# Designs tried in a protein design run: peptides against a protein of PDB entry 6FRK. Part 305

Target 1, 411 residues: chain A of PDB entry 6FRK
Amino acid sequence: NEEVLNAMLKEVCTALLEADVNIKLVKQLRENVKSAIDLEEMASGLNKRKMIQHAVFKELVKLVDPGVKAWTPTKGKQNVIMFVGLQGSGKTTTCSKLAYYYQRKGWKTCLICADTFRAGAFDQLKQNATKARIPFYGSYTEMDPVIIASEGVEKFKNENFEIIIVDTSGRHKQEDSLFEEMLQVANAIQPDNIVYVMDASIGQACEAQAKAFKDKVDVASVIVTKLDGHAKGGGALSAVAATKSPIIFIGTGEHIDDFEPFKTQPFISKLLGMGDIEGLIDKVNELKLDDNEALIEKLKHGQFTLRDMYEQFQNIMKMGPFSQILGMIPGFGTDFMSKGNEQESMARLKKLMTIMDSMNDQELDSTDGAKVFSKQPGRIQRVARGSGVSTRDVQELLTQYTKFAQMVKKM

## One batch from the design tools (peptide; made by RFdiffusion4, then SolubleMPNN)

Design b2_p29_6_s2 (from b2_p29_6, 18 letters changed)
Fold by OpenDDE base, seed 5:
Formats: sequence, C-alpha cells, structure tokens
Structure b2_p29_6_s2 (fold): chain B 411 residues (1-411), chain A 29 residues (1-29)
Amino acid sequence: as target 1 above (411 residues)
Amino acid sequence: ELSDVELLMLELGLKLTEEERKKREEELK
C-alpha cells in the first residue's frame, strides 16, 4: 500500500510541477497528503485513486487560502486602490477591468494613470477608460508619479468618487528605483488596498516576483492575469504563499469582461482538469441566456443528463469566446485548449453534439447515461454508426459525461 | 490496461509527455 501511494504521489507531484506549481509547495503538499491518508483505510478496498485525489484537492485548496480576509470597498466611502506589478503583467488592462467591474455594480469609479516611465501609458489607460465610459486622470507633462497620484486622488475625492484606482509604473526587472517610487506613491496617497498583478504565464518565477513586491510594499490583494486556458495557473499558489494575500480576481482574456471574482474551489478544479462547473454557471448567468435557469436548477439538485450536457454545449456555442468557456467544462482540460484555436475547439464541441444527436431520448434523459450504455453495449455501436465516429469516440464522450455528472452530484 | 497511476493522472487532467515527466522528476531530486 505504501509503495502504491508513493508511486501515485510521484506522478501527481510531476504533474503539479508541469502545472507551474512551485517545487517547495509540491514537496510540502506531498508530505501533507502522506500525513492525511490513513494507510489502513487504503487497505480496506476503498478506491485508492479517489482517496489520493481528494487529499490532493484538499491540500491545494489550503495553498490558495492565505487565512486573511480579502479587503472589500465600503459603500459611500472613498476607497483608494493602488495597483503594482511588472511590465507585461497586464496591470494597466486589469485596472480598467476592475474599474469596469465596480462601475457595472453601481459604484462611482475612476482611474488614475501614475505611470510616467512608460511612453504611451496614459494614452493606453485613456483609450481603455473612454471605451468603458470610466472617468480618468493623468498627465502628459508631469513626470513625478507622486504628484499625479496625489492630485488625481484629491480631485476624485472632492468629486465624491467611491472607487479610485491608481495605476503605477511597471518595470521589466526588479529595480530598487521602482520599489522606492511605489513606496513614495503609497505614502502620498495612503491607499486602502494595494493590489499586486501577476501574469500566470511566468510559471516558476511567480514566487520570487511576488515576494519581491511584498517585501517592499504592503500588498494586501493579488490579481492573476492571462488565465485564458493556456496558463495552467499553478503560479497563483506561489503568489498566495509569497504575499500571504488573497487572490481577489482573475483575468481570463483580453476583453474588458474577461474578468471575474476569484473562487477557490472552481480554480483548483480547473487546475486539476476537473472543470469549473460553478464558474461556468456564473458566466452563463452573466450572459443572461434565458434558457439557463432550468439547467442551473437541475445542477443545484445534483441532476445532470446527456441532454443537459447537450444544452450546455449549445449555450457555450452561443456565448463566444470559446477558449475560456471550454476550459471550465470537465474533461475539456488544458490539453483540449492548448491544441486548438477557437475554431478547432468549436469543431470538437460540434463533433460531441453530433454524437449526442444519434442518441435516443432514453439515453439522453437518463440520470446515469453511462450506465445505460454499459448495460447494453449495442447502443454504443448504434450511436457510433449513426454519427460516423468510432466506438472509442462514443466511450470518450461517456467518460467525460460521467466525470461531469459526478462533480454535479458533489455540489 | 491503464495503471491506477495513469487513471489518477487522467482524472487530474495532468497529462505529461514522457520527456516532460523525466525532466520534472530530476527537478524533484
């Protein structure tokens, strides 16, 4: 039993490293999982694989929980939010996404560009703010970020803004001059929250970068960007560990709406290729697709049929951009996303729907569609012939459905 | 027949090439 556990943990650790989880965190997780698994319970004929999977999931959930309550803005007050992060992290774009998020929630929101180092920083912020109809402040002539930040914060305080977001200069390298500038800005404006923006695609460098920012400024929140399905997201665990600060939002693409509140359980499920049913439901609700209330109600009751999966695929095909949504579906893990453009991902969905179009109502409406097919293997052959696919392709679909249905039963 | 390890890897959505696996095993030592 111990040899089997060690072999399974070795493969899990290797896979977590490939998911950009930091080596130290992987080592810690391995020891925590070993300590959490009772070897006697493993001997009792319980599914060893499921026990290890559950233990791994539980320990990953702990790694993204800093044990600190996330800062939240106070309604009717002036809340100053300062953004910090490297160039290319998506910081400026994320400022606009956060401003738009709060504006859509009915907050009086504004943006300040205190990035004097990057040529065109103010033009970029102005362009994004104008498109979103968000009030903004900055200068083409003032070179001191402290002056710009102070004047902008004072202006918007006097105009009774509730959310005042300050974008700062980023750099390509950790330079002392960058950190001193950030500290001077922070001291001048006295922000209620400092947000560190991190690119998920930097992988193993996440820990060192996040730590360097936390050691210089009082980072209280983290936003992770570029979680578009290509980034495996393991670097987010490193950011939480290094900053001891919660992830508050994630950036999932280039559009201003490609921004969502961070949820621990869905994020870990996605990292483990289990899918994000909750995030999918939330995204589907945000898009106000009227046909989804019935699906959400069924999911809340732990009911999930092949027809429900088919209807969900139809809804996904209406929503665009497919890359983000497909990565939230169980069995459409990172490998499904990495191999294809949006058109290939859509073609794969259409193939799965074509397989389901060859199923009968008894198969589609069964609460355990996989069991219907397992009891009568001739059904698989009929569906395969009807859809022009292999029996293996039908079995793969049923395997994906089974994974999804098992997750829904646990909700 | 997939081993219990391979089945766990599939359930974790963590597919590695054999080359990637060897590289990461060396980093864990």
Scores: peptide ipSAE 0.013, ipTM 0.317, DockQ to the pose 0.016
Fold by OpenDDE base, seed 3:
Structure b2_p29_6_s2 (fold): chain B 411 residues (1-411), chain A 29 residues (1-29)
Amino acid sequence: as target 1 above (411 residues)
Amino acid sequence: ELSDVELLMLELGLKLTEEERKKREEELK
């Protein structure tokens, strides 16, 4: 039993190291799991693999919990949120994502660009903010980030903004001058929350970087970025351990909507390659799909139309990048959709929708849409001409629809 | 590769299970 436990723990430890979990944390987890597993319960014929997986999961959940309650903004107050992090961490993009998140929730939100070091920082922030319709402040001429941050915070306080996000300078290297600048900005604006933004793709460097920031500024929250790529997010555990601060959000792509509140259980499930079924359910539920009751009722009756398929393709496109959806499905690793495959998948869905846009209501609303087309082949030619595609492309769509309708009938 | 069809089925299946759960929770109140 102990040999089996040790072998399985070795596999888990290897997988965690491959997921960029810090070697010290992996060692500690191994010891904690060994201490938590009753070897006598393993003798009782319980699935040893499930027990070990559960124990590992439970210990990873503890590693993500810093034991500190996350800061939350107070409604009707002026909440100043300062962002800190290296250049290339996704800090500036994350400021815009957080601002957009709060704006969508009905918070009066604004952005301040206090990055005077990077040429074009203000233009980038302005572009992102304008696209999201978020008020912004910055300067093309002022070189002191303390002045910009102070003036911007004062301005937006006077205008009764509830969420005031301050983006600071990031450098490519940890330099004392960067840390002094961050400290001066923090002292001047007295933020209610300091958010450290960390790139998950830096792997084992996460601990040292997170610690360096926490040792200089009072980091109270962590945001982990680039969880859409090869990074399984094991570096997030290192950030929590080093900062003793909760992860509040994760960035899951380059789009402004590729941003979600951190949830411990889904994150650990994803880290272990178990998928994020809960996050998929939540994303499906966040889609205010009023038409879902009618669809659910049709599905219960084994009815599925081309219109129902069209609506589901719209829903998938509204959930965001196809890669994020697939990355939530158990057994689909983050590697399954390269960025190239995502655009191709979205283009494919859009092509299918364009074909359906050339169908009439009789074709779309038929419970046997494929049979409507098979009985009158001239319909295929009409749809093909209307959508600018081949008759083969229409036949492929009808084949996919038929497969789906057959699956629905088996549910 | 999950086909577009398999993805749709997963989405719909998850939604069906959640709506059934909510309905059961409302019936228990």
Scores: peptide ipSAE 0.007, ipTM 0.356, DockQ to the pose 0.056; fails the geometry check
Fold by OpenDDE base, seed 4:
Structure b2_p29_6_s2 (fold): chain B 411 residues (1-411), chain A 29 residues (1-29)
Amino acid sequence: as target 1 above (411 residues)
Amino acid sequence: ELSDVELLMLELGLKLTEEERKKREEELK
């Protein structure tokens, strides 16, 4: 039993390292999981894998909890939010996303560009703000970020703005000059919240970067960006550990609405390749799509057919951006997304649908489609021949279906 | 309350109206 536990924990630790979770955190997690698992309870025929996954999940939830409440803006006050982060972290884009989020919630929101270092920073912010109809401030001539930030904050305070977002300069490296500038800006504008923006794609460098910012600037919140790419989000754990600050939002794509409040459970589920069920729920509820009441009723009864999956794939193909939606679906984990762009992901989905087009009504409408194929292996060969794919491809589809159907049955 | 998986499956089934798609495409231009 201990050998099996150690083997399974090794696989989980490898997957977490491949998800950019810091090596020190993975080691600590392994020790905590070992201490939390009763080996005698594992002997009682409980699904050892599920028990380990649950223990890992609980310990990961603790790693994203800094033990402090997130700052929230106060209605009827002027809330100054200062953004800090490296160049290329998505900081400027994230400022616009946050401004748009609050504007949609009925907050009087504005943007200030205090990035004087990067040529065209103000033009980029102005373009993003104009597209989103967000009021903005900046200068083409003033080179002191302290002056721009101070004047902009004063202007928008006098105009009774409730959310005042200040974008600052980013650097390619952690430079003392950058931190001095950030401190001068922070001292001048006295922000209510300092948000550190981190690129999830930098992997193991997240800890050192987040620590360097926290050691120089009083970071109170974290936003993680580029979670639509190859980044599995493990660097977010390092940011929380280093900053001792909560993740408040995540950036999930390039669009201005590809931005969501951070939720611990969905994030950890996605990190483990379990899918982001709550985030998908929230996104689709925001889309106000016609409630598929018939599908809801089937799911409530633990019924999920291959036809239901086919209809879902048709719906996904009609939803954009496709890459984000697929990455939220349980069983379409990072491995499905990691190998291709949006077009390749769509091509894979179309391939799965083509396999299903070669299935008969008995196979498609069975509440246990996988069992229909397992009882009569000749069906797999028929479908494979009919769709021009390997028997392995059909088995892979049935494995994916089985994962979905098992999730639905556990509802 | 629908479980997270129920809502997920619902959401996957939800079709963007052609109007909502066009609106998003126009917002991207």
Scores: peptide ipSAE 0.000, ipTM 0.249, DockQ to the pose 0.107; fails the geometry check
Fold by OpenDDE base, seed 2:
Structure b2_p29_6_s2 (fold): chain B 411 residues (1-411), chain A 29 residues (1-29)
Amino acid sequence: as target 1 above (411 residues)
Amino acid sequence: ELSDVELLMLELGLKLTEEERKKREEELK
């Protein structure tokens, strides 16, 4: 039993290290998992693999929880949010994403560019803000970030903005001058929250960078960027451990809407290759599927029609990039996230819908659609002709429907 | 192997069951 445990823990530890989890955290996790597993319960024929996976999952959840409640903005107040982070961390893009997130939630949001070091920083922020219709402030002539930040914060406070986001200079290196500038800005504007933006792709450097920022400025929140399908999420654990601050949001791509609230369980599930079922769930809930209750009732009764499948395909198409959805499914590795596969999968869904558009109400609304077609094969030929596809394509659709309907009946 | 579409449909289905479970748990409170 101990040998099996040690072998499985070795595999998990290897996977976590490959996911850029800090070696100290992996060692601690290994010891915590060993202490949490009752070896006597493992002897009772319980699925040892599931038990170890569950113990690992629980310990990873603890590593992502700093034990500190995330700061949240107060509605109707002026909330000043200062962003800090290295150049290339995605800080400026993340400022725009956060501003857009709050704006979409009905917050009066604005952006301040206090990055005077990088040429074109203000132009970049202005471009992003203008595209998103977010009010912005900055200067082409003022070189003191303290002045820009102070003036911008004062302006937007006087205009009763609720979310005031301040982007600061990022540098390539941990320079004392950068930290001094950040402290001066923080002291001048007295932010309600300081957000450290971290690039997940920097791997083992995440801890050292996060620590360097926390040692110099009062980081209270973390945002992890570049958590696209290829990004190793393990750096997020290192950031939490170093900053003792919660991850509040994650950046999942380059688009302004590729931004979501951080959820611990989905993130850990994804990190372990278990998929992000909860995140898919939330993303589907954000789709105002007014008809969800009717579908839920049907599924409760083990009823699933071709119309129900059609409606679900419509919903999937409304969910946005299919690649993001697939990356949330357990067992769909990063290789399925290629842009080529997304277009092909969407084209396949559209083809299936086109076939169903040639079906009649009796066929669509039957609780056993496959049986309707099997009893009257002439229906397959009619649908095939109506949709301009082969009879084989219709049979493949019916086969997929049948598989799904059988799964729903087992639920 | 489940197709990508079948897996998506499964996840959508699992959601409905978890949401219902939560709704029932909230209604029982």
Scores: peptide ipSAE 0.000, ipTM 0.273, DockQ to the pose 0.076

Design b2_p29_6_s3 (from b2_p29_6, 18 letters changed)
Fold by OpenDDE base, seed 2:
Structure b2_p29_6_s3 (fold): chain B 411 residues (1-411), chain A 29 residues (1-29)
Amino acid sequence: as target 1 above (411 residues)
Amino acid sequence: ELTEVEKLMLELGLKLTKEEKEKRKKKLE
């Protein structure tokens, strides 16, 4: 039993290291998991793999929780949020994403560009802010970020802005002059929250960078950027450990909408390759989809028709970026859709729908659509001809339907 | 753990009730 445990833990530790989880954290996690697993319960024939996975999951959740409540802005007050981070971390883009997030929630939000070091920083912020219709402040002539930040904060306080986001200079290296500048800005504007923006793609460097910022400025929140479907999320644990600050948001792409509140459980599930089921649920519920109560009741009774599948494909097509949705579902992206681009996936769904458009009501509304076609093979040929596809394409659709219908019948 | 039903509902883009969400959250805790 101990050998099996050690072997499985070795695989998990390897996967975590490959996900850029800090070596020290992986070691600690391994020890904590070993201590949490009752070896006697493992002997009783319980799924040892599931038990280890659950123990690992729980310990990762603890590593992402700094034990500190995230700062939240107060409605009707002026909340000053200062951003800090390295150049290339996505800090400026993240300022715009956060501003847009709060604006969409009905907060009076603005942006201040206090990055005087980078040529074109103000132009970039201005472009992003203008596109999102977010008020902004900055200067082309003032070189002191303290002056710009102070004037901008004062201006927007006087105009009763609720969310005042200050973007600061990022440098390529940990330079003492950058930290001194950040401290001077922080002292001048007295921010309610200091957000450290971290690029998840920097891997094992996350800890050292996060620590360097925390040692110089009172980082109270972390935002992790570049958590695209292939990005290693393990650096986020290192940032939390180093800053002792919660992750409040994640950036999931380059678009202004590719920004979401951080959720521990979905993040850890994704890190372990278990998918982001909670994030998918939230995304699905944010969609103004018609009340699927009737469909839920059918599914509870083990009823699933080709029409029900057609309607669900229509719903999926309404959900927008299908690649993000599939990447949130464990195993679905690999088994149902080819690793193709979003356009190929959508084209495949449209093709399946076109095949179903050539089916009759008896075929669509049958609780065993595959059996209707198997009993009368001439139906396959009719549908194939009607939709301009091969009989094989119709059979593939029926095979997919059968997989879903079998899952529903096991309820 | 999500039931196979719950997974399928997610895969199909089905809206979950608030109560079902909370029940799932509690099962993940």
Scores: peptide ipSAE 0.000, ipTM 0.253, DockQ to the pose 0.137
Fold by OpenDDE base, seed 4:
Structure b2_p29_6_s3 (fold): chain B 411 residues (1-411), chain A 29 residues (1-29)
Amino acid sequence: as target 1 above (411 residues)
Amino acid sequence: ELTEVEKLMLELGLKLTKEEKEKRKKKLE
């Protein structure tokens, strides 16, 4: 039994190291898993593999949890969010993604470009903000980031903005001058949250970089970028350990909407090379939800229909506290968890189901439901009329479906 | 000790807010 445990732990440790998890954290995890596994329970015929996976998963969840509650903006208040991070971390793109995320949730959101070091930083921010219809501030003439940040924050406070995002200069190297500038900006604007943006692809360098930022500025949140690449994001664990700050969001691509609230489980599943589907399947099976085998088989083949989504919504509605389960479904957790009220989330799901009730079998059973609707826009109007919703509501459903179906195809 | 709900939430990778944890603790009492 101990030999089997050691062999399986070796495989897991190898997979975590290949996922860029810091070797110290992997060693600590191995020791913690060994101490948490009752060898007598392993002898009693329980699936040894599942038990070890569960123990590993539990310890990884602890590593992602800094024990500090994530900062959340207060509705009706002016929330100043300062971004810090190296150049190439995706910081500027992430500012726009976060602004767009809050704007889509009905927050009065704006962007400030306090990057005076990079030529064209303001033009890039302006271009991104204009495309997303996000109000922005910056200067072509002012070279002091403290002045720009202060004026921009004051302006948007006076205009009653709720989310004020300040992008700062990033450099290729950790330079004392960068940290001094960040500290001066932070002191001037007194941000409610300082967000460190980290590139997941930097691997083992994540710890040292995250520590260097935390030692100079009061980092309270982490955003991990470039999780669409080959990087499994193991460096994020190092960033959490070094900053003692929670991961609040992840960047999952180049598009402005490739941005998700951080969820521990999908992230840990990805680190372990467990498809988000396997973790979902195991949980769905543990919950004794009948008839999920057919859905699981379709998902394994990269097939996901609007009917499959409807059935999944029915299953979720049958499952208890709805807020918990929606948070596990890729693509749905961002839009459904927005209002924090379980009743509103259920009402939104019920609305989506009502829209799908007005779809025909050809639309529901198509492996490319979004393409069926895109080829014949008259279908959107029919479904909208049939369900008593706007064509925009149907398009929003199809956008959510497309995001989920793309995730299933990548699995 | 983590409540069964907190264990499930950890298993679900969901961070319960302190308020939600307290509300659930009160429902299990």
Scores: peptide ipSAE 0.000, ipTM 0.216, DockQ to the pose 0.021; fails the geometry check
Fold by OpenDDE base, seed 1:
Structure b2_p29_6_s3 (fold): chain B 411 residues (1-411), chain A 29 residues (1-29)
Amino acid sequence: as target 1 above (411 residues)
Amino acid sequence: ELTEVEKLMLELGLKLTKEEKEKRKKKLE
């Protein structure tokens, strides 16, 4: 039993290291899992794999919980949020994403560019802010970030803004001058929250970087960026361990809406390759797809039309990047989310929709769409000509529809 | 074998109960 446990824990530890979990945390987790597993229960014929997975899941949940309540802005108060992080962490983009998030929630939100070190920092922030219709402040002539931050905060306080986000200079290296500048800005503006932005793709370097920031600046929140289908979430555990601060949001792509509140359970499930069915459902519900309730009721009755399939394809396209959606489905490995496969999958979906755009209401609304086409082969030729595809492409769509409709009837 | 599109439609189209989600999770594992 102990030999089997050690072998299975070795595989789990390898997978966690491959997910960029810090080696010290993996060692500690291994010891904690060993102490939590009842060897007698494993002898009783219980699924040893499931028991170990559950124990690992429980210990990972503890690692992402710093035991500190996340800061939240107060409605009707002027909340100053200072962003800190390395260059290339996605800090500037994340400022815009957070501002857009609060603006969509009905907060009076603004952005301040206090990055004087990077050429074009203010132009980039201005471009992002203008595109999102977010008020912004910065200077093309002032070189002191303390002056810019102070003037911008004062201006937006006087204009009764509720969320005031300050972007600071990011540097390529842990330079003492960067930390002194951040401390001077923090002392001048007296932020209600300091957010450390971390790139998930830096892997094992996350601990040392997060610690260096926490040792110099009072980091109270963490945002993890680049958690797309290729990003290994293990660096997030290192950030929490080093900063003792909660993850408040995650960046899941390049779009301004590729930003969500951090949820522990979905995050750990995704880290373990278990998929995020809960996050998928939450995302579907947030899209206010009014037609989903009517579809669910039809599916419960074993009814599924070509129109219902078309509406689902539209819903999938509205959910954002197809790779992100696939990465939320259990059993779609990370390898399926290559950028090439995403474009191909979206092109395939668009092709299927274009074929259905050439169908009539009788064909789309039939409870047996495939039988309508089989009884009158001239319909296939009409649809093929209308959509600019082969008769074979239409037959492949009808075959796919038939397989799906048969599966719905078996549910 | 279900196509990616068929799997996705099944996940999106069904307000799966927690139990049905767990059953599907087990079938995809």
Scores: peptide ipSAE 0.000, ipTM 0.241, DockQ to the pose 0.104
Fold by OpenDDE base, seed 5:
Structure b2_p29_6_s3 (fold): chain B 411 residues (1-411), chain A 29 residues (1-29)
Amino acid sequence: as target 1 above (411 residues)
Amino acid sequence: ELTEVEKLMLELGLKLTKEEKEKRKKKLE
């Protein structure tokens, strides 16, 4: 039993390391999982793999919870939010995404560019703010970020803005001068929240970077960016551990709408390659696609057909940034995303839809489509011929459907 | 028998009420 446990834990630890989870956290998680698993319960014939997966999931959920309540803005008050982070972290883009998020919720929101170090920082912020119709402040002539931040905050306070977002200078390296500038800005404007923006693609470096910021400024919130790429987001666990601050939002792509509130359970499910059905449902609801209510109601009842999967794929194709949404579908996780650009992912989705277009209504509307095909193997051959694919491609689709349908039945 | 993911969902507190969790936990005993 212990040898089997150790072998399975080794596989899980390898997968977590491949997901950019910090090696120290993986080691600690392994010991916590070993301590949480009763070896006697493992002897009782329960599927040892799923028991371990459960224990791992539970420990990962704890790692994402800093035990600190996330700051939330107060309606009718002036809330100053200061952004900090390295250059290239997506900080400036994330300021615009957060401003747009609050504006869409009916908050009086504005942006301040206090980045005097990077040439064109104010032009970039101005372009993003103008596209989103967000009021902005900055200077082309003032070089002191403290003056710009103070004047901008005072201006927008006097104009009764509710959300005042301040973007600061980012550097490529941790320099003492950057941290001193951030402290001077923070002391001048007295922010209600300091947000650290972290790039998920930096992997194992997340801990050291997050710690360096927390040691210098009172980081109270984390935003993780670039979760649309190859980064599985394991570095986010390191940021929470180092900052002791909650992840409040994630940046999932380049578009201003590629921004969502952080959810622990979907994030950990995605990290483990289980998919994020809840995040998919929420994203589908946000798009206000009229046909979604019927699908959501079926999903709530644990019903999922091949037709329901087809309709989900059609909805995904309407949403635009395919990479993010495909990564939320169980069985379409890391292997589907890792090998292609957005166009290849779309082509694969279209191929799967073409296979389903060759299915009949009995096959599409069955609550156990895989069982219909398993009972009559001639159906697989018919569908394969009709769609111009191999019998293996049809079996792979049915395997993906089965994984998804099993997850929906468990919702 | 609860599927292992139903066990997982139960233990994680996902979507199941406390009462449903206790009812399903008693079916595992």
Scores: peptide ipSAE 0.000, ipTM 0.233, DockQ to the pose 0.028; fails the geometry check

